# Ledger of designs, part 43: peptides against a protein of PDB entry 3OGK

Target 1, 307 residues: chain A of PDB entry 3OGK
Amino acid sequence: ATPDRLSRRFPNLRSLKLKGKPRAAMFNLIPENWGGYVTPWVTEISNNLRQLKSVHFRRMIVSDLDLDRLAKARADDLETLKLDKCSGFTTDGLLSIVTHCRKIKTLLMEESSFSEKDGKWLHELAQHNTSLEVLNFYMTEFAKISPKDLETIARNCRSLVSVKVGDFEILELVGFFKAAANLEEFCGGSLNEDIGMPEKYMNLVFPRKLCRLGLSYMGPNEMPILFPFAAQIRKLDLLYALLETEDHCTLIQKCPNLEVLETRNVIGDRGLEVLAQYCKQLKRLRIERGADEQGMEDEEGLVSQRG

## One batch from the design tools (peptide; made by RFdiffusion4, then SolubleMPNN)

Design b1_p12_1_s3 (from b1_p12_1, 8 letters changed)
Fold by OpenDDE base, seed 3:
Structure b1_p12_1_s3 (fold): chain B 307 residues (1-307), chain A 12 residues (1-12)
Amino acid sequence: as target 1 above (307 residues)
Amino acid sequence: MDELNERLLKRK
């Protein structure tokens, strides 16, 4: 479809999702500049889609100018912006969005690539937004943003229910977790083993309503931090956990209310058997292939047709 | 593999 055809057919469109590059782009099998520019769509949104409050771009090229135009055109009417696996912008574009769209509820940049100039965008969001419900920059590389701004967001946005972040040290997020009283979902962070301080994470306090979780680099030594609330866990993202087959079995047995599991092939047939036995409410299972397929460490880390 | 090596492999 072309932008002009869409607006003529649906002038009162409230939500738009566009998909650009195919999955092959993730493997660098196509040129970086292969199509998928949002510019024509942003122009059409600005001119003719005045009721649009939700925009989702997936695997598209987005410039700072595109973001600036979108921000100014929709302003406080923009409730959702998802830059899903997009590229071409800098943090200046993000700054424009949060500056002009003060009532944004969902802001997503998951797996997007960008040039990071500074952390001003998150600071601006922290200073002026009270409407945020979902913040997601999972699997991104922000190095210049402050955990303190994230804490401020949690204090000011009482409806904040889902936050996914990059590789923040989890201990730097203690203040955030204390402030985020209504948080239901958290993904990302970084757990770092310290031989000199094996129990450094054991006193970590999570939000009381937390039920969807994915801690990056969580190993068997850190896994026990989940046990006090494992029964309330509904979704687990273990894609970036450092758990072997037996560790999966241990954790799964403690999560009888699990509805969604995302993990790697390391779960093995044994882990799947345990999952079937203990997680009767399971609705979705995603198993990705990883280095586990090469059989390096876990003899049971293979899912067969029997599993 | 040690934790560090595993982290590197998972990010590929």
Scores: peptide ipSAE 0.014, ipTM 0.564, DockQ to the pose 0.254; fails the geometry check
Fold by OpenDDE base, seed 5:
Structure b1_p12_1_s3 (fold): chain B 307 residues (1-307), chain A 12 residues (1-12)
Amino acid sequence: as target 1 above (307 residues)
Amino acid sequence: MDELNERLLKRK
């Protein structure tokens, strides 16, 4: 489809999802410049799609100018922006979005690559937004944003239900978790093992409604922090957890209401057996091959055709 | 493999 054809066919379009690069690009099989530019689509949105509230760009090239144009064109009518595995922009583009679209409900930059100039975009979002429901910059590399701004967002956005972040030290998010009273989903952060303080995470207090969770770099020593509410967990993202087969078995047994599990081959046939035994409500299972598995000598950490 | 190395591998 072309932008001009889209507006002619659907002048009252409220939601647009565009896919650029195929999944093969994730495997470095396609040059970076092969991706589609959003520019012609942003132009069409600005000129002809006046009812558009939701924009989802997947694997596309997005410039700061594109984001600025989109922001000014849609302003407070923009409710959802998803930059899903996109590239080509900086935090200036994000700043423009949050400055002009103050009623945005969903902001996603998951797995996008960008140039980080400063943390102003998150600060601006914190200062002016009260509508945010979903914030997702999972698997991104922000280093200049403040956990305090995330806390402010949680305090001001009472409908905030899902937050996925990069490698924030989890202890810096204590204030955020306390403020995020209605949070149901959290992914990301960083758990850092400290031999000198093995129990440093044991006093973490999670939001009471939390049921979808993925803590990055969670090892067996940190895993017990989930036990008090494990029966409440419905989705686990263990892709970046540091759990072995037996650790998986231990955790799975404590999650009888688990509906979605995402993990690596390390779960093994044994983990799958335990999963089948204890998680009768399971609806979706995603098992990925971890890059670290090639070095794992543990034969139990493999899912066979029997599992 | 230590935790740090595993973290780096998972991010690649």
Scores: peptide ipSAE 0.021, ipTM 0.561, DockQ to the pose 0.258
Fold by OpenDDE base, seed 4:
Structure b1_p12_1_s3 (fold): chain B 307 residues (1-307), chain A 12 residues (1-12)
Amino acid sequence: as target 1 above (307 residues)
Amino acid sequence: MDELNERLLKRK
């Protein structure tokens, strides 16, 4: 399909999802500059798709100029922008989006590769947006954004229900969690062990409605912070948790309402048995192979065909 | 430790 054909056929298009590079690109099998430029699509959006409010680019090359053009063309009509595993832009492009699209509800750049110039885009979002419902820069490497801006967003955006972030120290997000009263989903952050403060996370207070979460680097020592609300957890992302098989069993037993679990092979057949026993509402299970497949000391930490 | 390494590799 070509952009011009799309607009002629569907002039009232409200939502567009484009997929660029094949999945093989994730394994560095395809050059970064191979196909998938959004430029011709952004041009068509700007000129002919006046009803478009949702844009999802997946594995595409996106420049700052593309983002700027899109931002100015759709302005406050743009409700959703997802840069899913995209590349080619900088934080200047993000700044343009949040500057011109002040009523954006969903902003995603999960697993995108970009050049970080500053943290102005998040600050601008914090200062002017009150509509945000979903913010997702999970598995990205922002070093210049402020947790304080995230807190401001939570305070100003009362419909904020899902936030996924990079490696913020969780303690820096205390203010955010307090402000995000309607938050249902949180992923990311960073739990860091401190020999001098073994209980530094025990007083962490999560939003009351939180039911979908994935805390990065959560180990067995930090896992108890979930226990007070484990019964209300419906989705767990344990892909980046530091839990062994027995830890999985412990946590799963405390989550009887779990519907979605994402984890690694470390759950093992034992963990799957426990899951089947205690999580009767489970709808989806994703098990990824970890780098430890060949080196696991715990024989129970392997998922076999039995599981 | 292995899980941490895996995450780091995934992000690269």
Scores: peptide ipSAE 0.021, ipTM 0.564, DockQ to the pose 0.156; fails the geometry check
Fold by OpenDDE base, seed 2:
Structure b1_p12_1_s3 (fold): chain B 307 residues (1-307), chain A 12 residues (1-12)
Amino acid sequence: as target 1 above (307 residues)
Amino acid sequence: MDELNERLLKRK
């Protein structure tokens, strides 16, 4: 479909999802600079889609100018922007979005590639937004944003229920977790093992409603921080956890209400058996092949056809 | 080593 055809057919369109790069890009078969440009779509949105409140670009090229145009065109009517695996923009584009779209509820740039100029976009969001429900920059590399701004967002956005972040040291997010009283989902962060302080994370306090979780680099020493609320966990993302087969078994046994599990092949047949035994509410299981599997000699760390 | 591998995986 072309942008003009879309607007003519659906002038009252409220939600738009565009996909650029083919799925093959997930396998590094397509260069990063390959993809559809959002420019003609943004032009059409600006001119003819006056009721559009949700925009999802997946695997597309997005420039700062595109974001600026979109921001100004939709302003406070824009409730959702998802830059899903997109590229071509900088944090200036994000700044424009949060500056002009002050009632945005969902902001996602998960797995997007961008140039980071500063942390102003998150600061601006923190200063002016009270509507945010979902913030997701999972699997991105922001180095210039402040955990304090994230805390401010949590304090000001009462409806904030899902936050996915990059590699923030988890201890820097203590204030955020305290402020995010209604948070149900958290992914990302960084758990850094410290031989000199083996229990440095043991006193972490998570939001009381937290039930969807994925902590990056969580190892067996950190895993016990989940035990107090493991029974309320409904979704686990263990893709970037540093858990072996036995660790999976330990954790899974404590999560009887688990509905969604995402993990690596390291779970093994044993882990799957334990999962079947203890997690009767399981609805979705995703097992990916991890980089560590090339070195695992343990047969139990492999998912076979028996599992 | 495992942590490094996971970090690399996350970036890809």
Scores: peptide ipSAE 0.022, ipTM 0.568, DockQ to the pose 0.259

Design b1_p12_1_s4 (from b1_p12_1, 7 letters changed)
Fold by OpenDDE base, seed 4:
Structure b1_p12_1_s4 (fold): chain B 307 residues (1-307), chain A 12 residues (1-12)
Amino acid sequence: as target 1 above (307 residues)
Amino acid sequence: MEKLAERLEKRR
């Protein structure tokens, strides 16, 4: 469909989701400049889609100018912006969004590629937003944002229920977790092993309502931090955990209310058997093949057709 | 940086 045809057919459109580049672009099989520009759509949104409050761009090219135009056109009417696997923008574009869309509830940049100029966008969000419910910059590389701004967001946004972040050291998020009293979902962070301090994470206090979790680089030594609330966990993302088959078995046995599991082949047939035995409420299972699994000689760490 | 690259490779 063309943008102009969309607005003429649906002048009262409230939600728009656009998919640009095919999945093959993720494998560098398609040039970066191959279609999928949001510019004509942003123009149409600005001119003709005055009731639009939710925008989701997936695998599209998004410029700072596009974001600035969108921000100014929708302002406080914009409730949701998802830049899902997008590219072409900088943190200046994000700054424009959070500056002009002060009532935004959902902001997502998951797996997007961008140029990071500064951390001002997160600071601006922290200073002025009180409406945020979902913040997701999972699988992104921000080096210039402050975990203190994330804490401020948690303090100011009482409806904040889901936060997914990049590689923040988890200990830097202690203040965030304390402030995020209504948080139900957390993904990302970084657990870093310290030979001199094996228990450095044992005193982590998670939000009381936390039930959807994916900690990056969680190994068997850190896994026990989940045990106090494992019975309330409904979703686990173990794709980036450093757990072996037996570790999966140990954790799964402690999560009887698990509904969604995302993991790698390392769970093995044994882990799947344990999952079937202990997780009777399981609704969705996603198993991905890790690149590291080609080298795992351990037959137990492979999901066969039997599992 | 290195850890994210590794994570992205694992998703391929």
Scores: peptide ipSAE 0.030, ipTM 0.717, DockQ to the pose 0.139
Fold by OpenDDE base, seed 2:
Structure b1_p12_1_s4 (fold): chain B 307 residues (1-307), chain A 12 residues (1-12)
Amino acid sequence: as target 1 above (307 residues)
Amino acid sequence: MEKLAERLEKRR
């Protein structure tokens, strides 16, 4: 569809999802420049889609100018912006969004590639937003944002239910977790093993409603942090956990209400057997092949046709 | 600890 055709057909459009590059771009088979530019769509949104409150760009090229135009055009009417695997923008574009769209409820940049100039966008969001429900910059590299701003967001946004972050040290998020009283989903962070302080994470207090979780770099030593609330876990993202087959078995046995599991092939047939035995409410299972599993000849860490 | 870049590569 062309932008002009869209507005003519659907002048009252409230939600738009655009997909640019095909999945083949993930395999570096498509030149970086092949991405669909959002510019013509942003122009059309600005001019003709006056009721648009939700925008989802997937695998598109997005400039700071595009974000600025979108921000100014939709202002407080913009409730959702998802930059899903997008590229071409900087944190200045994000700053424009959060400056002008002060009632935004969902902000996503998951797996987007951008130039980080500063952390002002998150600070501005923290200072002025009280509407945020979903914040997702999972699988991104922000080095200049402050965990304190994330805490402020949690304090000010009472409807905040889902937060996915990059590699924040989990201990820096203690204040965030304390403030995020209604948080149901958390993904990301960084659990850093310290041989000298094996219990450094044992006192972590998670939000009471937390039921969808994915902690990055969680190993068997950190896994017990989940045990106090494992029975309430409905979704686990173990893709970036450092758990072996036995660790999977241990954790799965403690999660009888698990509905969604995402993990690597390391779960093995044994882990799948345990999953089938203990997780009777399982609705979705995603198993990815990890790069690390190519070298582990251990038969137990492979999902076969029997599992 | 795998760097984010390595994690992204594994997901590609």
Scores: peptide ipSAE 0.025, ipTM 0.695, DockQ to the pose 0.129; fails the geometry check
Fold by OpenDDE base, seed 3:
Structure b1_p12_1_s4 (fold): chain B 307 residues (1-307), chain A 12 residues (1-12)
Amino acid sequence: as target 1 above (307 residues)
Amino acid sequence: MEKLAERLEKRR
């Protein structure tokens, strides 16, 4: 579809989702210059789609100029921006979005690649936004943002229900979790094993409504921190957990209300049997092949046709 | 950085 055809056919469009490069681009099978620029779409949005409040770009090239134009054109009418696996922008583009779109409810940059200049965009968001419901920069490389700004967002945005982050040390997020009283979903962070302090995470207090969770690098020693509220867990993301087959079985048995599980082949046929036995409300299962499958001889960590 | 690289490799 072309931008001009879309606006003529749907002048009152409220939500737009565009998909750029196919999955094959992830394997470097497609030239870098193969299409997927958002520029012509941003021009069309700015000129002709005046009721548009939700924008989702997936696997597209987005410049800071594109973000600045979008921000100024939609301003406080922009409720949702999703830059899903996008590239080509810097944190200056993000700063423009949060500066001009002060009523944004959903901001997503999951798996996007960008140049990080500073942490000003998150600070600006913390200082001026009270409407945020969903913040997602999962699987990104932000090194210059502050956990204190995330805590400020939690205090100011009472409707904040879902937050996904990069590799923040979980202990730096204690203030955030205390402030985020209505949080239902959390993914990301970093759990770091310390041989000298094996219990360093045991006193971690999660938000009372938390029911969708994915802690990165969670091993069997950290897993018990979930047990007090495991019965209320409805979604688990274990893709980046460091759990073996038996650890999966232990955790799954404690989650009778689980509806969505995302994990690796390490769950094995045994883990799938346990899942079928204890998780009667399961609606979606995603199993990814880990790179580790070529080297770990553990026969138990393979999902066969029987599982 | 290394742990994130491992995450990205696991998704390939």
Scores: peptide ipSAE 0.024, ipTM 0.645, DockQ to the pose 0.140
Fold by OpenDDE base, seed 1:
Structure b1_p12_1_s4 (fold): chain B 307 residues (1-307), chain A 12 residues (1-12)
Amino acid sequence: as target 1 above (307 residues)
Amino acid sequence: MEKLAERLEKRR
């Protein structure tokens, strides 16, 4: 569909999701006119889609100008912006969004590629937003944002239930976790193994309602931090955990209420057997095969057709 | 996957 046809047919559209072409488009393998740019859609949104409150771009090219136009056009009416695996923007575009859309509830830029100029966007969000429910910049590389701003967001946004972040040191997020009293989901961070201080994370206090979790770089030494609330866990993202097959088995046995598991083939057939035995409420299983596991495969760390 | 590989390399 063309933007113009959409607005004419659905002038009262509240939610728009656009999908760009598959990953091949991100590698310039597809001509520029392939419809991967959001610009014509943003123009249409700005002019004709006055009730639009939710925008989801997936694998699209998004410029700062596009974000600025969208922000100004929708302002406080914009409740959801998802830049899912998008590219072409900088943190200036994000700054425009959070500056003008002060009532945004969901802000996602998961797996997006961008140029980071500064951390002002997160600071601005922290200073002015009280409506945020979901913040997701998982699998992004922000180096200039402050964990203190994340803490401020948690303090000010009472409805904040899901936060996914990049590679913050988990210990820097202690204040955030303390403030995020209603947080149900957390993904990301960075657990950094310290052989000299194996217990450095043992005093980490998680939000009481936390039930969806994915800690990056969690190894077997850090895994015990989950045990006090493992029975509460409903979703685990172990894609970026450093767990072997046996570690998976140990953790899974402690999560009888697990509904969603995302992991790598390192879980093995044994891990799948344990999962079937202990996790009777499982609804979704995602197993990724990584070429990166070629050197870390435990003898049991392969999912066969038997598992 | 590529990101995990890069991440795993950084931890080694």
Scores: peptide ipSAE 0.028, ipTM 0.714, DockQ to the pose 0.596

Design b1_p12_2_s1 (from b1_p12_2, 7 letters changed)
Fold by OpenDDE base, seed 2:
Structure b1_p12_2_s1 (fold): chain B 307 residues (1-307), chain A 12 residues (1-12)
Amino acid sequence: as target 1 above (307 residues)
Amino acid sequence: SYREKLREIRES
């Protein structure tokens, strides 16, 4: 598929997903002659795909100029932009997007690599957007954005249902959680253990509709903050939690309505047994394997063929 | 960095 061929075949296209050459899944790749950059596609979008409202770039090279062109071409018609594992842009490109696309509903840059110049893009988004439903910069490194802007977004975007963030101290997000009344999904943040204050997170209040959750660095001391609403949890992302096998068992027993679990090999065969016993509605299970460990298959932290 | 810490967890 080439840009010109696409527009000729589908001039009224509303949604486009482009994939660069992946490490694993070899499908829907861009032609070799176009390389891995989005520029020719952005040109085609600007000229010939005037009804396009959803753009998803995966593993593509995206420049600030590309983002600026896309932003100006689609303006308030752009509802979804996903920069999924992309690279080549800076926060100036993001600023252009949020400045010109003020009706954007989904903005994703999960696992993208970029140069951070400032936090203006999030501030601009907070100042002008009231349409946002999904914000996702999970597994990114923003050091210059403000949690106050995130709170403002939550206050102004009443349809905000999913937010995934990078390295925000969870206590800085108290105002955000209070404002995000309709939030159903939250991932990311940073829980920091304090030996002198083991209870510092116990007063966290989460949005009442929260049912999909993944807190980074959550250990057994922080895990109890989930217990009051564990029965309503439908999805858990424990990939970046600091839970051992026993901790997994404890939490799983409290989540009888769990439908999706993502975790690491540390869940072990015992954890899988507990999961099978208590989570009868489980639909998807993702277990990330670490390096092969030498030892007994029945040891904690190992998932064997038995489990 | 945050991403490095996450990677360390996944590799552990």
Scores: peptide ipSAE 0.467, ipTM 0.936, DockQ to the pose 0.246
Fold by OpenDDE base, seed 5:
Structure b1_p12_2_s1 (fold): chain B 307 residues (1-307), chain A 12 residues (1-12)
Amino acid sequence: as target 1 above (307 residues)
Amino acid sequence: SYREKLREIRES
């Protein structure tokens, strides 16, 4: 497909999703012939797709100039921007988006690679946005953004239901969780084991409606923080948890309403048995195999081909 | 980095 053909066929298009590169392609090494640059599409959006409110770029090269043009062209009409596994931009581009698109509801940059100049984009979002429903920078590297701005966003955006973040220490998000009264989904953060304070996370208070969760680095010592609301959990992302087979069994048994589980091969056949026994509402299951476990189908603690 | 740590977990 080409941008010009798209606008001719669908001049009233409201939602656009573009995919730019193969899964195995490296960031910033996308040939032009793969259609990896969003520039021609942004031009077309600006000129000819004036009803477009949702844009999803997946695995594409996006420059700050592209983001600036998009932001100014769509302004408050832009409700959704997803930079999914994209590259080529800096936080200046993000700043332009949040500055000009004051009513954006969904902002995603999950697994995107970018140059971080400052944390102004999140601050600007916190200062002016009240519409945000979904914020997702899961599996990104932000070091200059403030947890306080995230808290402010939660306080001001009463429809905020899903937040996925990078390497925030979970304890720095206490204020955020308190403010995010309607939050249903949270992924990311960082749980850090402390030998001197093993229970440092036990007093965490999660939003009352939280039912979709994925905490990075959650081990068996931290897992009990989920127990008070395990019965209401509907989705678990355990891909980056540090749970063994037995830990999986323990947690799964406490989640009878689980609908979606994403985990690693460590769940094992035993974990799958427990899952089948206790989670009758399960709809989706993702089991990712680790590199060291490839071909080890009969090993204890591994999901077998028969399981 | 955060991403490196996550990758390490997924590969383990």
Scores: peptide ipSAE 0.492, ipTM 0.939, DockQ to the pose 0.264
Fold by OpenDDE base, seed 3:
Structure b1_p12_2_s1 (fold): chain B 307 residues (1-307), chain A 12 residues (1-12)
Amino acid sequence: as target 1 above (307 residues)
Amino acid sequence: SYREKLREIRES
């Protein structure tokens, strides 16, 4: 499809999703100058798609100029922007989006590659937005943003229900969790082992409505922090957890209302048996295989053709 | 790095 053809057929289009070429491997690496450029689409949006409120670019090349043009063209009419596995922009582009689109409800940069200049974009979002429902920069590398801004967003955006972040230390998000009273989904963060303080995470208090969760680097020592609300968990992302087969079995058994599970092949046939036994409401299962599967001799950590 | 850690987990 071409931009001009789309606008002629659907001048009142409200939602647009564009996909670039797929990657051969998913290791959070986006090659430079691969995929399609969004520039011609942004031009068409600005000129002819004046009712567009939702934009989703997947595996596209996006420049700061593209983001700036989009931001100014749609302004407060833009409700959703998803830069899914995109590249080519900097945090200046993000700053333009949050500056001009003050009523944005969904902002996603998951697995995107960008140049980080500063943390101003998140600060601007915190200072002026009260509409945000979904914030997702999962599997990105931000080093210059503040957890205090995330806390401010939680306090000001009472409809905030889903937040996915990069490598924030979980203990730095205590204030955020306290403020995010309506949060239903959280993914990301960073759990760091401390031999001198093995129970440093045991007193974490999560939002009461939390039911979709994926904590990065969660091991068996940290897993018990989920037990008090495991019965209300509907979705688990264990892709980046550090759980063995037995740990999977333990956790799954405590989640009878689980609907979505994402994990690695370490769950094994035994874990799948436990899943079938205890999770009768399961709707989706994603099992990612490691690259070194051929060298794995541990039968318990393998998913067979029967599983 | 954060991305390297994520990749390592996926490859394990």
Scores: peptide ipSAE 0.498, ipTM 0.940, DockQ to the pose 0.283
Fold by OpenDDE base, seed 1:
Parts: structure tokens; sequence; C-alpha cells
Structure b1_p12_2_s1 (fold): chain B 307 residues (1-307), chain A 12 residues (1-12)
């Protein structure tokens, strides 16, 4: 499909999702003719799709100019923007989005690659947005944003239910968690091992409604922080946890209401057995196999065909 | 980097 065809056929389109071609290398290596650039679509959105409120770009090249045009064209009518594993933009583009789209509810840039110039975009979002429901920059690297702004967002956006972040030290998010009273999902952060103070995270207070969780670098020493509310956990992302097979078993046994589990091959056949035994409500299971674990079966920490 | 560390975990 082409942008012009789309707008002619569906001038009242409210939601658009575009997927670029899968590629192993950098997104900028894709020829323009492969449909990897959002520019023609943004142009069409700006000119002809006046009711569009949701935009999802996946694996596409997005420039700051594209974002700026989109932001100004849709303004407060834009409710959802997902830059899903995109590239080509900087934080200036994000700043434009949050500056002009004050009513945005979902902002996602998960796994996107960008140039970080400053943290103004998050600050601007914190200062003016009260509508945000989903904020997701999971698996990104922002070094110049402030956890205080995240806290402000939580305080001001009472409908905030899902937040996925990058490498924030979890202890820096104490204020955020306190403010995010309605938060149901949290992923990311950074748990940092401290041999001298193994219990440094034990006093973390999570939002009462938290039920979907994925803490990066969570090891067996940190895992117990989940135990008080493990029974209410419905989704676990353990892809980036530092749990061994037995740790998986321990945690899974405490999550009888688990519906979604994402983890690595380290769960092993043993973990899968435990999962089957204790998690009767499981709906989705994702197991990533590491490169070094391929071809190995019937070993602890490895999922076999029997699992 | 954070992403590199995550990738390392994922590939392990």
Amino acid sequence: as target 1 above (307 residues)
Amino acid sequence: SYREKLREIRES
C-alpha cells in the first residue's frame, strides 16, 4: 500500500501501524524503496489523515523532521505514538512530540536507536502532560533524563498504568513508585549487586496494583522483594533477569496467578515442570534460547523438547 | 552500555 492510496480509501483513519522490513543490520542500510522511511507517511498524515490519533512505526527510519511534522499536524489529537525499534531520530524529535502533543496517552520508543542530546523531552512531558497512560522506553539508553521527571509524571498522570524504562537505578525510582499509585506494569531499571549490602533493595515499596513486572538484572538476592506480592503477579519478564533454574522454580511457585512468562532457556525442563504444576492460568510462554545453549537438551538450565 | 549488557544476558 501507498500513503496516498490509504488516505483516499480511509480518510477517517484513526489508527495506523507501519512495519518496516526486518533487518539484521542498521536501519539506515535499507534502500529507500524498501519502505523503511516514514517520511511519505508522515506527509500523508499531515495533509490528509486528520482524524489519526494512533501511530505505530515498527522497524522504520524516523527523522526529527518527521516527528516534528507529525507533532504539529496532529497536536493534541495524537493519543498514541509508538516508535517501535526505530532509528534515525534524536531526543529533539521526542521533545517536539511531547511539546505539541500534550494529550498523548501512549509514548513508546522501545528498542529504538537514537542520539541523545538532552533530557528535555522527559522534563517537558513531566511539566505539561496529565493524560499519559503508557510510557515505554524499555531497552533504550537515556543518560540525561531525570528520575525526578518520571516521578512528576507519575504524580500528574493519574491514569498511568504501564511504565517501562531503561537503566535507571531502581533505588532512584523510589519516589516514582510512591507516586505511581495506579501503576500495574513496570519493566526495566537496573538492579546493581552490592556484596556489602545485599539487602539494599529489600525495602522497596512497589505500587499496590503492580502485577506485570520485569526487573533487569534481578538476581536471586533481589528476587525476594517480589515475594510479598508474588501472588498477584500476572506477567513476568525474566528475559533480563539473572536467575538460574532453581531461582525460576522458586519464583514461579510463588506466582500461582501467572498468565504470561517471558524468560530464557535457563528456566530448563525443571522450571517448565514447576510452571505447569503451579501456574494453571498461564496463557503465554516465551522462551529465548541463547546462542550458546542451542543444541543442548536434557540438562539443567536448558529447555529440551520434553519441556 | 545498558543495552549491550542486556544483549549479553540474552545471548548467554
Scores: peptide ipSAE 0.440, ipTM 0.929, DockQ to the pose 0.267

